# Peptides against a protein of PDB entry 7AL2: the designs that were tried, part 48

Target 1, 85 residues: chain A of PDB entry 7AL2
Amino acid sequence: YEIMLIRPKTIDDINYVVDQVLEESNPVILDLSFLEKESPANFKLAGEKIKQMRSNYGAEALLLSRCNDKNLIIIAPKGVSLVRK

## One batch from the design tools (peptide; made by RFdiffusion4, then SolubleMPNN)

Design b2_p18_6_s3 (from b2_p18_6, 8 letters changed)
Fold by OpenDDE base, seed 1:
Structure b2_p18_6_s3 (fold): chain B 85 residues (1-85), chain A 18 residues (1-18)
Amino acid sequence: as target 1 above (85 residues)
Amino acid sequence: SEIDESFKEILEMAENVP
């Protein structure tokens, strides 16, 4: 698999994340800081998509870092285990 | 704010939180 890196800015980017996780089985490291600052609606949408992927498809989501300019989350598809040492 | 609530909801679903 590949690990995708993206800072989503549009709905298309959000859907791209979903496609990468569910269809391509690629983990995605995403920075939600743009959506958080610029689009409450799309930020909420991203959250809903993450919840759906977790609930319906066994994806995992881990918070990596949050600060003023970063909101880093990794989304892993089912079959890719995220483990903290 | 609505943004804060959305983020909180995401954090509650995540396997880890700050």
Scores: peptide ipSAE 0.038, ipTM 0.641, DockQ to the pose 0.088
Fold by OpenDDE base, seed 5:
Structure b2_p18_6_s3 (fold): chain B 85 residues (1-85), chain A 18 residues (1-18)
Amino acid sequence: as target 1 above (85 residues)
Amino acid sequence: SEIDESFKEILEMAENVP
């Protein structure tokens, strides 16, 4: 599989993430800092999509980093394990 | 800053993540 990296800015970007996780079975590292700051509506949408992928499709999500400049989350499709050491 | 309700659950899961 591939690991996709994206800082989404639009609804199209959010849908790209969903496609990568569910259709391509690729993990995605998301930086949600743009949406969080610039688009409350699309930030909420992104969160809803992540919840749906977790609840309905067995995806996992893990926060990687949160600071002033970053809100990094990895979303893994079912079958790709996220492990903390 | 205020954290959106949509991501609170993710943040809780990552409470111990550095």
Scores: peptide ipSAE 0.037, ipTM 0.638, DockQ to the pose 0.084
Fold by OpenDDE base, seed 2:
Structure b2_p18_6_s3 (fold): chain B 85 residues (1-85), chain A 18 residues (1-18)
Amino acid sequence: as target 1 above (85 residues)
Amino acid sequence: SEIDESFKEILEMAENVP
């Protein structure tokens, strides 16, 4: 698998994340800082999509960092386990 | 705010919620 890195700015970007996790089975490192600042509606939508992936498809999510201009989360598909050491 | 609540929702799903 590949690990995707993205700072979503549009609904298309959000749907790209969903596709990467669910269809390609690739983990995604998200920076949600743009949506948080520029689009409350799309930020909410991103959260709902993440919730759906966790609830319905067994995805996992870990907070990586929230500071300055970054809001980083990793989302992994069911087949890829996230392990904290 | 709406943003804060949305982010809180995401955090509550994370396995490393403080």
Scores: peptide ipSAE 0.039, ipTM 0.641, DockQ to the pose 0.086
Fold by OpenDDE base, seed 3:
Structure b2_p18_6_s3 (fold): chain B 85 residues (1-85), chain A 18 residues (1-18)
Amino acid sequence: as target 1 above (85 residues)
Amino acid sequence: SEIDESFKEILEMAENVP
């Protein structure tokens, strides 16, 4: 698999994340800081998509970093385990 | 706010917060 890195700015970007996790089975490292600052609606949408992937498809999500200009989250598809040592 | 609720939801679902 590949590990995708993306800072979503549009709905198309959000849907790309969903496709990568669910269809391509690729982990995605997301920076949600743009959506959080620029589009509350799309930020909410991104959160809902993450919830759906976790609840319905066995995806796993971990917060990586949260600061003034970053909101980094990794989402892994079912079968890829995320472990903190 | 709506942003706060969305972020809270993400944190609640995350298995780990470093």
Scores: peptide ipSAE 0.039, ipTM 0.640, DockQ to the pose 0.084

Design b2_p18_6_s4 (from b2_p18_6, 7 letters changed)
Fold by OpenDDE base, seed 5:
Structure b2_p18_6_s4 (fold): chain B 85 residues (1-85), chain A 18 residues (1-18)
Amino acid sequence: as target 1 above (85 residues)
Amino acid sequence: SEIDKSFEEILEMAENAP
């Protein structure tokens, strides 16, 4: 698999994340800081999509780092385990 | 788990977005 990195800015970017996780079975490290600051509506949408992927498809999501200039989350498809050591 | 707790934080941020 590949690990995708993206800082979503548009709905197309959000849908890209969904496609990578569900169709390509690739983990995605995404920075939600742009959406959080610039588009609360799309930030909420991104959260809803992540929730759906967890609830319906067995994806895992982990907050990696949150600070003033980043909001990093990893989403892993079913079969790729996230482990905190 | 710590993973579950981190995701709850994500949801809280999204739900509280104006």
Scores: peptide ipSAE 0.121, ipTM 0.708, DockQ to the pose 0.867
Fold by OpenDDE base, seed 3:
Structure b2_p18_6_s4 (fold): chain B 85 residues (1-85), chain A 18 residues (1-18)
Amino acid sequence: as target 1 above (85 residues)
Amino acid sequence: SEIDKSFEEILEMAENAP
């Protein structure tokens, strides 16, 4: 698999994340800081998509870093286990 | 789990977005 890195800015980007996790089975490291600042509606949408992937498809989500400039999250598909040591 | 707690933090941020 590949690990995808993206800072979503549009709905198309959000859907790209969903496709990578569910269709391609690729983990995604995403920075939600742009959406949080520029489009609260799409930020909320992204959160709902993550919730759906977790609830319905066994994806895992983990907050990596939160500060003024970044909101880094990893989303892993069911076949990839996230472990925090 | 710790991962579950992290996820809840993510959801809270999204759900409380203006």
Scores: peptide ipSAE 0.112, ipTM 0.699, DockQ to the pose 0.900
Fold by OpenDDE base, seed 1:
Structure b2_p18_6_s4 (fold): chain B 85 residues (1-85), chain A 18 residues (1-18)
Amino acid sequence: as target 1 above (85 residues)
Amino acid sequence: SEIDKSFEEILEMAENAP
């Protein structure tokens, strides 16, 4: 698989993340800081889609780092295990 | 798990976004 990196700015970007996780089975490292600041509605949408991927498709999501300019999350599709050592 | 807890934090941020 490939690991995708993205800082989503639009709904299209959010849908791209979903497609990468569910259709391509690629983990995605995403920075949600743009959405959190510029589009709270789309930030919420992103969170809901992550929830859906976890609930319905067995994806995992892990918060990597949060600060003023970064909100880093990894989303892994089913079959890719996330482990904190 | 810590992973689950971290995700709950993500949801909380999203749900409480202004």
Scores: peptide ipSAE 0.112, ipTM 0.702, DockQ to the pose 0.887
Fold by OpenDDE base, seed 2:
Structure b2_p18_6_s4 (fold): chain B 85 residues (1-85), chain A 18 residues (1-18)
Amino acid sequence: as target 1 above (85 residues)
Amino acid sequence: SEIDKSFEEILEMAENAP
């Protein structure tokens, strides 16, 4: 698999994340800081889609960092385990 | 788990966004 990195700015970007996790089975590291500041509605939508991927498809989500204008999350598809050492 | 706690934080941020 590949690890995708993205700072989503649009609904299309959010849907790209969903496609990468569910269709391509790729983990995604995403920075939600743009949506959080510029589009509360799309920020909420992103959170809802992450919840759906977790609830319906067995994805895992982990907050990596929230500071310095960053809001970094990793989403892993089912079958790719996230392990903290 | 730590992963579950971090996920809840993600949801809280999204749900409480203005």
Scores: peptide ipSAE 0.111, ipTM 0.700, DockQ to the pose 0.902

Design b2_p18_7_s1 (from b2_p18_7, 8 letters changed)
Fold by OpenDDE base, seed 3:
Structure b2_p18_7_s1 (fold): chain B 85 residues (1-85), chain A 18 residues (1-18)
Amino acid sequence: as target 1 above (85 residues)
Amino acid sequence: DPALEESDKFIDEIANLP
């Protein structure tokens, strides 16, 4: 698999994340900082999509970093385990 | 796992924004 890195800015970008996780089975390292600042509605939508992927498809989501200009989350599809040591 | 719990809390926060 591939690890995708994206800082989504549009709904198309959010849908791209969903496609990568569910259709391509690729983990995604996602920076939500743009949406958080520029589009509260799409920021909420991104959160809803992550919850749906976790609840319905067995995806995992782990917060990597949160600061003033970064909001990093890794989303792993079912079959890819996130392990902290 | 505290990191997982923190992540769950944050994701829920985002999804429940007004």
Scores: peptide ipSAE 0.573, ipTM 0.897, DockQ to the pose 0.897
Fold by OpenDDE base, seed 5:
Structure b2_p18_7_s1 (fold): chain B 85 residues (1-85), chain A 18 residues (1-18)
Amino acid sequence: as target 1 above (85 residues)
Amino acid sequence: DPALEESDKFIDEIANLP
């Protein structure tokens, strides 16, 4: 698999994340800081999509960092384990 | 697991924004 990195800015970017996790089975590290600042609606949409992937497809989502300029979360598809040491 | 709890809380917060 590949690990995708993205800072979503549009709905197309959000759908790209969903496609990578569900269709390509690739983990995605995404920075939600742009959406949080610029589009409350799309920020909410991103959250809804992550929640759906967790609930319905066995994806795992883990917050990596939340600070003033970054809002990083990793989403792993079923079969890719996130391990903390 | 505090990290998992924080993640869950964050995702729920986003998904429930007005």
Scores: peptide ipSAE 0.572, ipTM 0.896, DockQ to the pose 0.835
Fold by OpenDDE base, seed 4:
Structure b2_p18_7_s1 (fold): chain B 85 residues (1-85), chain A 18 residues (1-18)
Amino acid sequence: as target 1 above (85 residues)
Amino acid sequence: DPALEESDKFIDEIANLP
């Protein structure tokens, strides 16, 4: 698989993340900082999509970093385990 | 697990924004 990195700015970008996780089975490192600052509605939508992927498709999501200019989450499809050592 | 709890809390915050 591939690891995708994206800082989404649009709904199309959010849907791209969903497609990568569910259709392509690729983990995604997601920076939500743009949406958080520029579009509360799409920021919320991104959160809803992550919850849906966890609840319905067995995806895992882990917060990697949260600061003023970054909001990093890794989303892993079912079958790719996130392990903290 | 603190990391998972933090992640869950954060995702819930985002998904439940006004």
Scores: peptide ipSAE 0.572, ipTM 0.896, DockQ to the pose 0.848
Fold by OpenDDE base, seed 2:
Structure b2_p18_7_s1 (fold): chain B 85 residues (1-85), chain A 18 residues (1-18)
Amino acid sequence: as target 1 above (85 residues)
Amino acid sequence: DPALEESDKFIDEIANLP
């Protein structure tokens, strides 16, 4: 698999994340800071999509960092384990 | 697991924004 990195700005970017996790089985590290600041509606949508991937497809999501200029989450598809040491 | 709990809380907050 590949690890994708993205700072989504549009609905198309959000759907790209979904496709990478569910169709390509690639983990995604995403920065939600743009959506949080610029589009509350799309920020909410991103959260809903993450919840759906966890609930319906067994994806895992872990918050990596949250500060003023970054909001980093890793989403792993089912079968890819996130391990902390 | 505090990290998972924080992650779940944050994602839930995002999904429940008005």
Scores: peptide ipSAE 0.571, ipTM 0.896, DockQ to the pose 0.844

Design b2_p18_7_s2 (from b2_p18_7, 9 letters changed)
Fold by OpenDDE base, seed 4:
Structure b2_p18_7_s2 (fold): chain B 85 residues (1-85), chain A 18 residues (1-18)
Amino acid sequence: as target 1 above (85 residues)
Amino acid sequence: MEELKKSEEFIDEVANMP
């Protein structure tokens, strides 16, 4: 698999993340900082999509960093375990 | 896992914000 990196700006980008995780089985490191600042509605939507992927498809999500300019989350599809050493 | 719980809480916060 590939690890995708994206800073979503649009609904299309959010759907791209969903497609990568569920259809391509690729982990995604996403930066939600743009949506948090520019579109609270799409920021919320992104959160709902992540919750749905966890609840319905066995995806796992882990917060990597949270600061003013970065809001990094990794989401892994079922079968890819996120392990902290 | 504490880190996982924190992540879940953050995602819940994002999903439930106004």
Scores: peptide ipSAE 0.210, ipTM 0.738, DockQ to the pose 0.852
Fold by OpenDDE base, seed 1:
Structure b2_p18_7_s2 (fold): chain B 85 residues (1-85), chain A 18 residues (1-18)
Amino acid sequence: as target 1 above (85 residues)
Amino acid sequence: MEELKKSEEFIDEVANMP
């Protein structure tokens, strides 16, 4: 698999994340800082999509860092284990 | 895992943001 890195800015970017996780089975490292600042609606949408992937498809989401300029989250598809050591 | 719990809580917060 590939690990995708993206700082989404549009709905198309959000849908790209969904496609990578569900269709391509690729983990995605997200920076949600742009959406949080510039589009609360799309920020909420991104969160809803992450919840749906967790609930319906067995994806995992882990917060990596939260600060003023970064909201880093990794989303892993079913079959990829996220382990903190 | 506590970190997973915090992550889920954050995602829930984002998803339910007014």
Scores: peptide ipSAE 0.203, ipTM 0.734, DockQ to the pose 0.896
Fold by OpenDDE base, seed 5:
Structure b2_p18_7_s2 (fold): chain B 85 residues (1-85), chain A 18 residues (1-18)
Amino acid sequence: as target 1 above (85 residues)
Amino acid sequence: MEELKKSEEFIDEVANMP
């Protein structure tokens, strides 16, 4: 599999994340900092999509960093385990 | 567990933004 890195700016970017996790079974490292600042509506949408992937498809999500200019979350499909050492 | 909890809480905040 591949690990995708993206800082979503549009709905298309959000849908790309969903496609990568659910269809391609690729983990995605997301930076939500752009949406949080620039588009509350799409920020909310991104959160809803993450919740749906967790609840309905067994995806995992882990916060990697929350600071001034970054809001990093890794989303892993069911087949990829997230482990913290 | 604490880090997972923080992650879930943050995601919930995102999803519940007004």
Scores: peptide ipSAE 0.205, ipTM 0.730, DockQ to the pose 0.841
Fold by OpenDDE base, seed 2:
Structure b2_p18_7_s2 (fold): chain B 85 residues (1-85), chain A 18 residues (1-18)
Amino acid sequence: as target 1 above (85 residues)
Amino acid sequence: MEELKKSEEFIDEVANMP
């Protein structure tokens, strides 16, 4: 698999994340800082889609950092385990 | 476990923004 890195700015970007996780089974590291600042509606939408991927498809999400104008989350598809050592 | 809980809480916060 590949690990994707993206700072979404549009709905298309959000849908791209969904496709990467669900269709390609690729983990995605998201920076939600743009949406948080510029589009409350799309920020909410991103959160809803992450929640849906967890609830319906067995994805995992882990907060990596929330500071210094970064809002980083990793989303892993069901077949990829997130391990903290 | 605590980190997972914080992650879930954050995602819920985002998803439930008014």
Scores: peptide ipSAE 0.210, ipTM 0.734, DockQ to the pose 0.868

Design b2_p18_7_s3 (from b2_p18_7, 8 letters changed)
Fold by OpenDDE base, seed 3:
Structure b2_p18_7_s3 (fold): chain B 85 residues (1-85), chain A 18 residues (1-18)
Amino acid sequence: as target 1 above (85 residues)
Amino acid sequence: DEALEESDKFIDEIANLP
């Protein structure tokens, strides 16, 4: 698999994340800082999509870092485990 | 797990924004 890195700016970007996780089975490291600042509606949508992927498709999501201009989350599809040592 | 709980809280926060 591939690990995708993206800082979503549009709805298309959000849908791309969903497609990567659910259809391509690729983990995604996403930075939500742009949406948080520029589009509260799309920021919320991104959160909803993450919840749906966790609840309905067995995806795993972990917060990696959060600060003023960073909001990093990794989303792993079912079958790819995130392990902390 | 601390990290998992923190992640859950954050994601829930985002999903429930006004």
Scores: peptide ipSAE 0.562, ipTM 0.894, DockQ to the pose 0.858
Fold by OpenDDE base, seed 4:
Structure b2_p18_7_s3 (fold): chain B 85 residues (1-85), chain A 18 residues (1-18)
Amino acid sequence: as target 1 above (85 residues)
Amino acid sequence: DEALEESDKFIDEIANLP
């Protein structure tokens, strides 16, 4: 698999993340800081999509970092385990 | 698990924004 890195700015970008996780089985490192600042509606949508992937498809999501300019979340498909050491 | 709980809270916060 590949590890995708994206800072989404549009709904198309959000849907791209969903496609990468569910269809391509690629983990995604996601920075939500742009949406949080520029589009509260799409920021909410991104959160809803993450919850749906966890609930319905067995994806894992872990917050990596939260600060003023970064909201980093890793989303892993069901077959990829996230391990903390 | 603190990190998992923090992640869950953050995702819920985002999904429940007005």
Scores: peptide ipSAE 0.560, ipTM 0.893, DockQ to the pose 0.825
Fold by OpenDDE base, seed 5:
Structure b2_p18_7_s3 (fold): chain B 85 residues (1-85), chain A 18 residues (1-18)
Amino acid sequence: as target 1 above (85 residues)
Amino acid sequence: DEALEESDKFIDEIANLP
């Protein structure tokens, strides 16, 4: 699989993330900092999509970093384990 | 698991925005 990195800015970007996780079975490292600052509606949408993928498809989501300029979450499809050491 | 709890709280926060 591939690991995708994206800082989504649009609904198309959010849908791209969903496609990567569910259709391509690729983990995605998301930076939600743009949406958080610029589009509360799309920020909420991104959160809803993550919850849906967790609840309905067995995806795993882990916060990697939250600071002033970054809001990083990794989303892994079912079958890809996120391991912390 | 504190990291998972933090992640869950954050995702819930986002999804529950007005």
Scores: peptide ipSAE 0.563, ipTM 0.894, DockQ to the pose 0.827
Fold by OpenDDE base, seed 1:
Parts: sequence; C-alpha cells; structure tokens
Structure b2_p18_7_s3 (fold): chain B 85 residues (1-85), chain A 18 residues (1-18)
Amino acid sequence: as target 1 above (85 residues)
Amino acid sequence: DEALEESDKFIDEIANLP
C-alpha cells in the first residue's frame, strides 16, 4: 500500500481521503488545519467521515499532533494496524 | 490509553461541532 499525505481544503479532498482509505486501502496522514480554520462545516464533515470509517469499516484513527499550524491524524484502513510502542 | 482517548475525543469533538 501507499501512505497518502494530504491537507484537505475541499469536500472533494475529504472524499478523496475516504476513497484512499476504503477503496484503495491506503493509510492517510491527514492535516485538518486548513478546514479547521477556513471551513467549520467541512471540518465537521471530515470528522463525521472519520467516525464513519471507524464505525462501519474498521478503520483506525490516531491523533498525531494538534497545534496552531498542524492538525494531524493518521487514518489506517482495516488490515493496516496502528501500533504504538 | 491516553493517546487513543485523546484521538477519540478529538474526532468526536470535530464530528459534533456546532
């Protein structure tokens, strides 16, 4: 698989993330900082999509960092395990 | 697991924004 890196700015980007996780089975490192600042609605949507992927498809999501310029979450599809040492 | 709890909390926070 590939590891995708994206800072989504649009709904299309959010859907791209969903597609990468669910259809391509690629982990995604997601920076939500743009949406958080520029589009509360799409920021919420992104959160909803992450919850849906976790609840319905066994995806895992781990917050990597939250600060002023970064809002990093890794989303892993089912079959790719996120393990912390 | 603090990191997991933080992650869950954050995701829930986002999904439940007003």
Scores: peptide ipSAE 0.562, ipTM 0.893, DockQ to the pose 0.824

Design b2_p18_7_s4 (from b2_p18_7, 7 letters changed)
Fold by OpenDDE base, seed 4:
Structure b2_p18_7_s4 (fold): chain B 85 residues (1-85), chain A 18 residues (1-18)
Amino acid sequence: as target 1 above (85 residues)
Amino acid sequence: DEALEESDKYIDEIANLP
């Protein structure tokens, strides 16, 4: 698999993340900092999509970093284990 | 797992924003 990195700015970007996780089975490291600052509605939508992927498809999500300029979350599809050492 | 619990709480927070 490939690891995708993206800082979503649009709904199309959010849907791209969903496609990568569910259709391509690729983990995604996403930075939600743009949406958090510029589009509260799409920021909420991104959160809803992550919850749906966890609940319905067995995806895992882990917060990597939360600060003023970055909001990093890794989303792993079912079958890719996230391990903290 | 503390990190996973923190992640879950934050994702829930985002999804429930007004």
Scores: peptide ipSAE 0.625, ipTM 0.908, DockQ to the pose 0.869
Fold by OpenDDE base, seed 2:
Structure b2_p18_7_s4 (fold): chain B 85 residues (1-85), chain A 18 residues (1-18)
Amino acid sequence: as target 1 above (85 residues)
Amino acid sequence: DEALEESDKYIDEIANLP
């Protein structure tokens, strides 16, 4: 698999994240800082999509960093395990 | 797991924004 890195700015970017996790089975490192500042509606939508992937498809999500202009979350598909040491 | 709880809490917060 590949690890995707993205700072989404549009609904198309959000849907790209969903496709990478569910269709391609690729983990995604997601920076939500743009949406948080520029689009409250799409920021909320991103959160809803993450919850749906966890609830319905067995994805895992882990907050990596929340500071300044960074809002980093890693999303892993069911077949990829996130391990903290 | 503290990190997982924090993650779930924050994601829920985002999804429930007005």
Scores: peptide ipSAE 0.625, ipTM 0.908, DockQ to the pose 0.890
Fold by OpenDDE base, seed 3:
Structure b2_p18_7_s4 (fold): chain B 85 residues (1-85), chain A 18 residues (1-18)
Amino acid sequence: as target 1 above (85 residues)
Amino acid sequence: DEALEESDKYIDEIANLP
């Protein structure tokens, strides 16, 4: 698999993330900082999509870093485990 | 796991924003 890195700016970007996780089975490292600042609606949508992937498809999501200009979350598809040592 | 629980909590917060 590939690990995708993306800072979503549009709904198309959000849907791209969903496609990568569910269809391509690729982990995605997300930076939600743009949406958080520029589009509260799309920021919420991104959160909803992450919840749906966790609840319905066995995806796992971990917060990597959160600060004023960075909001990093990794989403792993089912079958890829996230392990903290 | 602490990190997982924290992540879930934050993601839920995002999804429930007004």
Scores: peptide ipSAE 0.627, ipTM 0.909, DockQ to the pose 0.911
Fold by OpenDDE base, seed 1:
Structure b2_p18_7_s4 (fold): chain B 85 residues (1-85), chain A 18 residues (1-18)
Amino acid sequence: as target 1 above (85 residues)
Amino acid sequence: DEALEESDKYIDEIANLP
Protein backbone atom coordinates (compact mmCIF):
# COMPACT_ATOMS: atom_id res chain seq x y z
CA TYR B 1 0.00 0.00 0.00
CA GLU B 2 0.89 3.67 -0.20
CA ILE B 3 0.73 6.28 2.54
CA MET B 4 -1.05 9.39 1.31
CA LEU B 5 -0.34 12.88 2.63
CA ILE B 6 -2.92 15.62 2.21
CA ARG B 7 -4.04 18.92 3.67
CA PRO B 8 -7.66 19.04 2.53
CA LYS B 9 -9.05 22.34 1.34
CA THR B 10 -12.23 21.30 -0.50
CA ILE B 11 -15.00 18.74 -0.41
CA ASP B 12 -13.26 17.00 -3.30
CA ASP B 13 -10.19 16.61 -1.10
CA ILE B 14 -12.30 15.11 1.67
CA ASN B 15 -13.84 12.64 -0.74
CA TYR B 16 -10.36 11.83 -2.02
CA VAL B 17 -9.40 10.82 1.52
CA VAL B 18 -12.43 8.55 1.76
CA ASP B 19 -11.61 6.94 -1.57
CA GLN B 20 -8.00 6.35 -0.57
CA VAL B 21 -8.96 4.64 2.67
CA LEU B 22 -11.96 2.62 1.54
CA GLU B 23 -11.32 1.89 -2.13
CA GLU B 24 -7.53 1.94 -2.37
CA SER B 25 -6.87 0.66 1.17
CA ASN B 26 -4.18 3.29 1.68
CA PRO B 27 -3.47 4.97 5.00
CA VAL B 28 -3.85 8.74 4.90
CA ILE B 29 -2.03 11.30 7.00
CA LEU B 30 -4.14 14.41 6.81
CA ASP B 31 -3.76 17.93 8.14
CA LEU B 32 -7.15 19.41 8.99
CA SER B 33 -5.75 22.83 9.91
CA PHE B 34 -6.96 24.52 6.74
CA LEU B 35 -10.53 23.33 7.10
CA GLU B 36 -10.59 24.07 10.82
CA LYS B 37 -9.69 27.68 10.12
CA GLU B 38 -11.32 28.38 6.77
CA SER B 39 -14.39 26.14 6.53
CA PRO B 40 -16.13 25.02 9.71
CA ALA B 41 -18.74 23.20 7.64
CA ASN B 42 -16.19 21.13 5.75
CA PHE B 43 -14.19 20.61 8.93
CA LYS B 44 -17.27 19.06 10.49
CA LEU B 45 -17.85 17.03 7.33
CA ALA B 46 -14.33 15.63 7.55
CA GLY B 47 -15.01 14.55 11.10
CA GLU B 48 -18.24 12.89 10.07
CA LYS B 49 -16.51 10.99 7.29
CA ILE B 50 -13.82 9.75 9.66
CA LYS B 51 -16.46 8.53 12.10
CA GLN B 52 -18.31 6.77 9.31
CA MET B 53 -15.16 5.01 8.14
CA ARG B 54 -14.49 3.84 11.69
CA SER B 55 -18.04 2.73 12.36
CA ASN B 56 -18.84 1.02 9.10
CA TYR B 57 -15.53 -0.12 7.64
CA GLY B 58 -13.24 -0.78 10.58
CA ALA B 59 -10.88 2.09 9.88
CA GLU B 60 -8.74 3.48 12.69
CA ALA B 61 -7.98 7.13 13.31
CA LEU B 62 -5.19 8.48 15.48
CA LEU B 63 -4.43 12.08 16.38
CA LEU B 64 -0.74 12.68 15.73
CA SER B 65 -0.39 16.35 16.57
CA ARG B 66 -2.72 19.17 17.49
CA CYS B 67 -1.54 22.75 17.74
CA ASN B 68 -2.35 26.18 16.36
CA ASP B 69 -1.27 25.66 12.76
CA LYS B 70 -1.48 21.90 12.29
CA ASN B 71 -4.03 19.23 13.02
CA LEU B 72 -2.54 15.91 11.99
CA ILE B 73 -4.56 12.70 11.95
CA ILE B 74 -3.69 9.35 10.45
CA ILE B 75 -6.53 7.26 9.06
CA ALA B 76 -5.73 3.59 8.55
CA PRO B 77 -7.91 1.18 6.61
CA LYS B 78 -8.93 -2.13 8.10
CA GLY B 79 -5.96 -4.46 8.01
CA VAL B 80 -3.33 -1.81 8.63
CA SER B 81 -2.34 -1.71 12.27
CA LEU B 82 -1.38 1.48 14.05
CA VAL B 83 1.11 0.72 16.82
CA ARG B 84 2.71 3.03 19.35
CA LYS B 85 6.03 2.01 20.92
CA ASP A 1 -5.37 3.15 25.05
CA GLU A 2 -5.27 6.79 26.00
CA ALA A 3 -4.12 8.04 22.61
CA LEU A 4 -6.94 6.29 20.81
CA GLU A 5 -9.46 7.48 23.37
CA GLU A 6 -8.24 11.03 22.95
CA SER A 7 -8.44 10.67 19.19
CA ASP A 8 -11.96 9.30 19.31
CA LYS A 9 -13.08 12.06 21.64
CA TYR A 10 -11.63 14.74 19.39
CA ILE A 11 -13.06 13.27 16.20
CA ASP A 12 -16.46 13.08 17.87
CA GLU A 13 -16.08 16.72 18.83
CA ILE A 14 -15.33 17.68 15.24
CA ALA A 15 -18.25 15.70 13.88
CA ASN A 16 -20.64 17.38 16.31
CA LEU A 17 -19.62 20.98 15.76
CA PRO A 18 -22.54 23.37 15.23
Scores: peptide ipSAE 0.625, ipTM 0.908, DockQ to the pose 0.901

Design b2_p18_8_s1 (from b2_p18_8, 6 letters changed)
Fold by OpenDDE base, seed 3:
Structure b2_p18_8_s1 (fold): chain B 85 residues (1-85), chain A 18 residues (1-18)
Amino acid sequence: as target 1 above (85 residues)
Amino acid sequence: MDVLEEADEFLEEWLNHK
């Protein structure tokens, strides 16, 4: 698999994340800081998509870093385990 | 409610807790 890195800015970007996780089975490291600041509606949409991927497809999503200009999350598809040692 | 407070609540809801 590949690990995708993206800072989504549009609905197309959000759908790209969903496609990478569910169709390509690729983990995605995403920065939600742009949406959080510039589009509360699309920020909420992104979160709803993350929750749906967890609930319906067994994806896992973890916070990596949160600060003023970063909101970094990793989303892993069901076939890729996130393990903390 | 502050936008940041709302975001924090969303993150708690959206993400796994390990």
Scores: peptide ipSAE 0.307, ipTM 0.715, DockQ to the pose 0.090
Fold by OpenDDE base, seed 5:
Structure b2_p18_8_s1 (fold): chain B 85 residues (1-85), chain A 18 residues (1-18)
Amino acid sequence: as target 1 above (85 residues)
Amino acid sequence: MDVLEEADEFLEEWLNHK
């Protein structure tokens, strides 16, 4: 698999993340800071889709870092385990 | 304040808990 890095700006980008996780089984490191700042509606939409992937498809999503200019999470598909050591 | 409220929803509803 590949690990995708993206800072989504549009709904198309959000759907790209969904496709990567669910169809390609690729983990995604996601920076939501653009959506959080520029589009509260799309920020919420992104979060709802993350929640849906977790609830319906067994994805996992963890916060990596949150500060003024970054909101980094990792989303892992069901086949990739996120492990803390 | 709005940022903190959004963060709370994000952490509680969208992500796995630590």
Scores: peptide ipSAE 0.305, ipTM 0.714, DockQ to the pose 0.102
Fold by OpenDDE base, seed 2:
Order: structure tokens, then sequence, then C-alpha cells
Structure b2_p18_8_s1 (fold): chain B 85 residues (1-85), chain A 18 residues (1-18)
């Protein structure tokens, strides 16, 4: 698999993340800070899609870092385990 | 409640428990 890195800015970007996780089985590292600042509606949409991927497809999503200007999240498809030590 | 506080509540809903 590949690990994708993206700072989503549009609905197309959000759908790209969904496609990468569910269709390509690639983990994605996201920075949601743009959506959080510029589009509260799309920020919520992105989060709801993450929740749906977890609930329906066995994806996992973890917060990596949160600052005033960063919301770094990793989402992994089923079959890729996220482990903390 | 400010935007960051709202975001924190959503993040707790969206993500796996840390």
Amino acid sequence: as target 1 above (85 residues)
Amino acid sequence: MDVLEEADEFLEEWLNHK
C-alpha cells in the first residue's frame, strides 16, 4: 500500500480520502485545519465520513497532533493496524 | 463556546479512542 498525505480543501478532496481508504486500501494522513477554519460544514462532513468508515468498513482513525493551526489525523483501512507504544 | 471547543467535541466523536 501507499500512505497518502493531504490537507483537504474541497468536497472532492474529502471524497478522495474516502476513495483512498475504501477502494485503494491506502492509509491517509490528513490535516483538517483548512476545513476547520474555512468551512465548518465541510469540516463536519469530513469527520462524519471518517466516522462512517470506522462504523461500516472497519477503518481506524487517530489524532496525531492538534494545535491552533493543525489537526493531524491518520485513517487506516481495515487490514492496517494502528499501534501505539 | 468557541470554534476550537466545538471542534474538540466533534473530534471525540469521529476518532478512535486514544
Scores: peptide ipSAE 0.311, ipTM 0.718, DockQ to the pose 0.096; fails the geometry check
Fold by OpenDDE base, seed 1:
Structure b2_p18_8_s1 (fold): chain B 85 residues (1-85), chain A 18 residues (1-18)
Amino acid sequence: as target 1 above (85 residues)
Amino acid sequence: MDVLEEADEFLEEWLNHK
């Protein structure tokens, strides 16, 4: 698998994340800071998609880092485990 | 309401608790 890195800005980007996790089985490291600042509606949509992937498809999602200029999250598809040591 | 506070609440809902 590949690890995808993206800072989504549009609905197309959000759908790309969903496709990578569910269709391609690729983990995604995404920065939600653009959506959080520029589009509250799409920020909420992105979060709802993350929750749906967890609830319906066994994805895992973990906060990596949060500060003023970044909101980094890792989303792993089913079969790729996120382990904290 | 503080935008960051709202975001934090959403993050707790969206993400796994580990």
Scores: peptide ipSAE 0.306, ipTM 0.715, DockQ to the pose 0.094

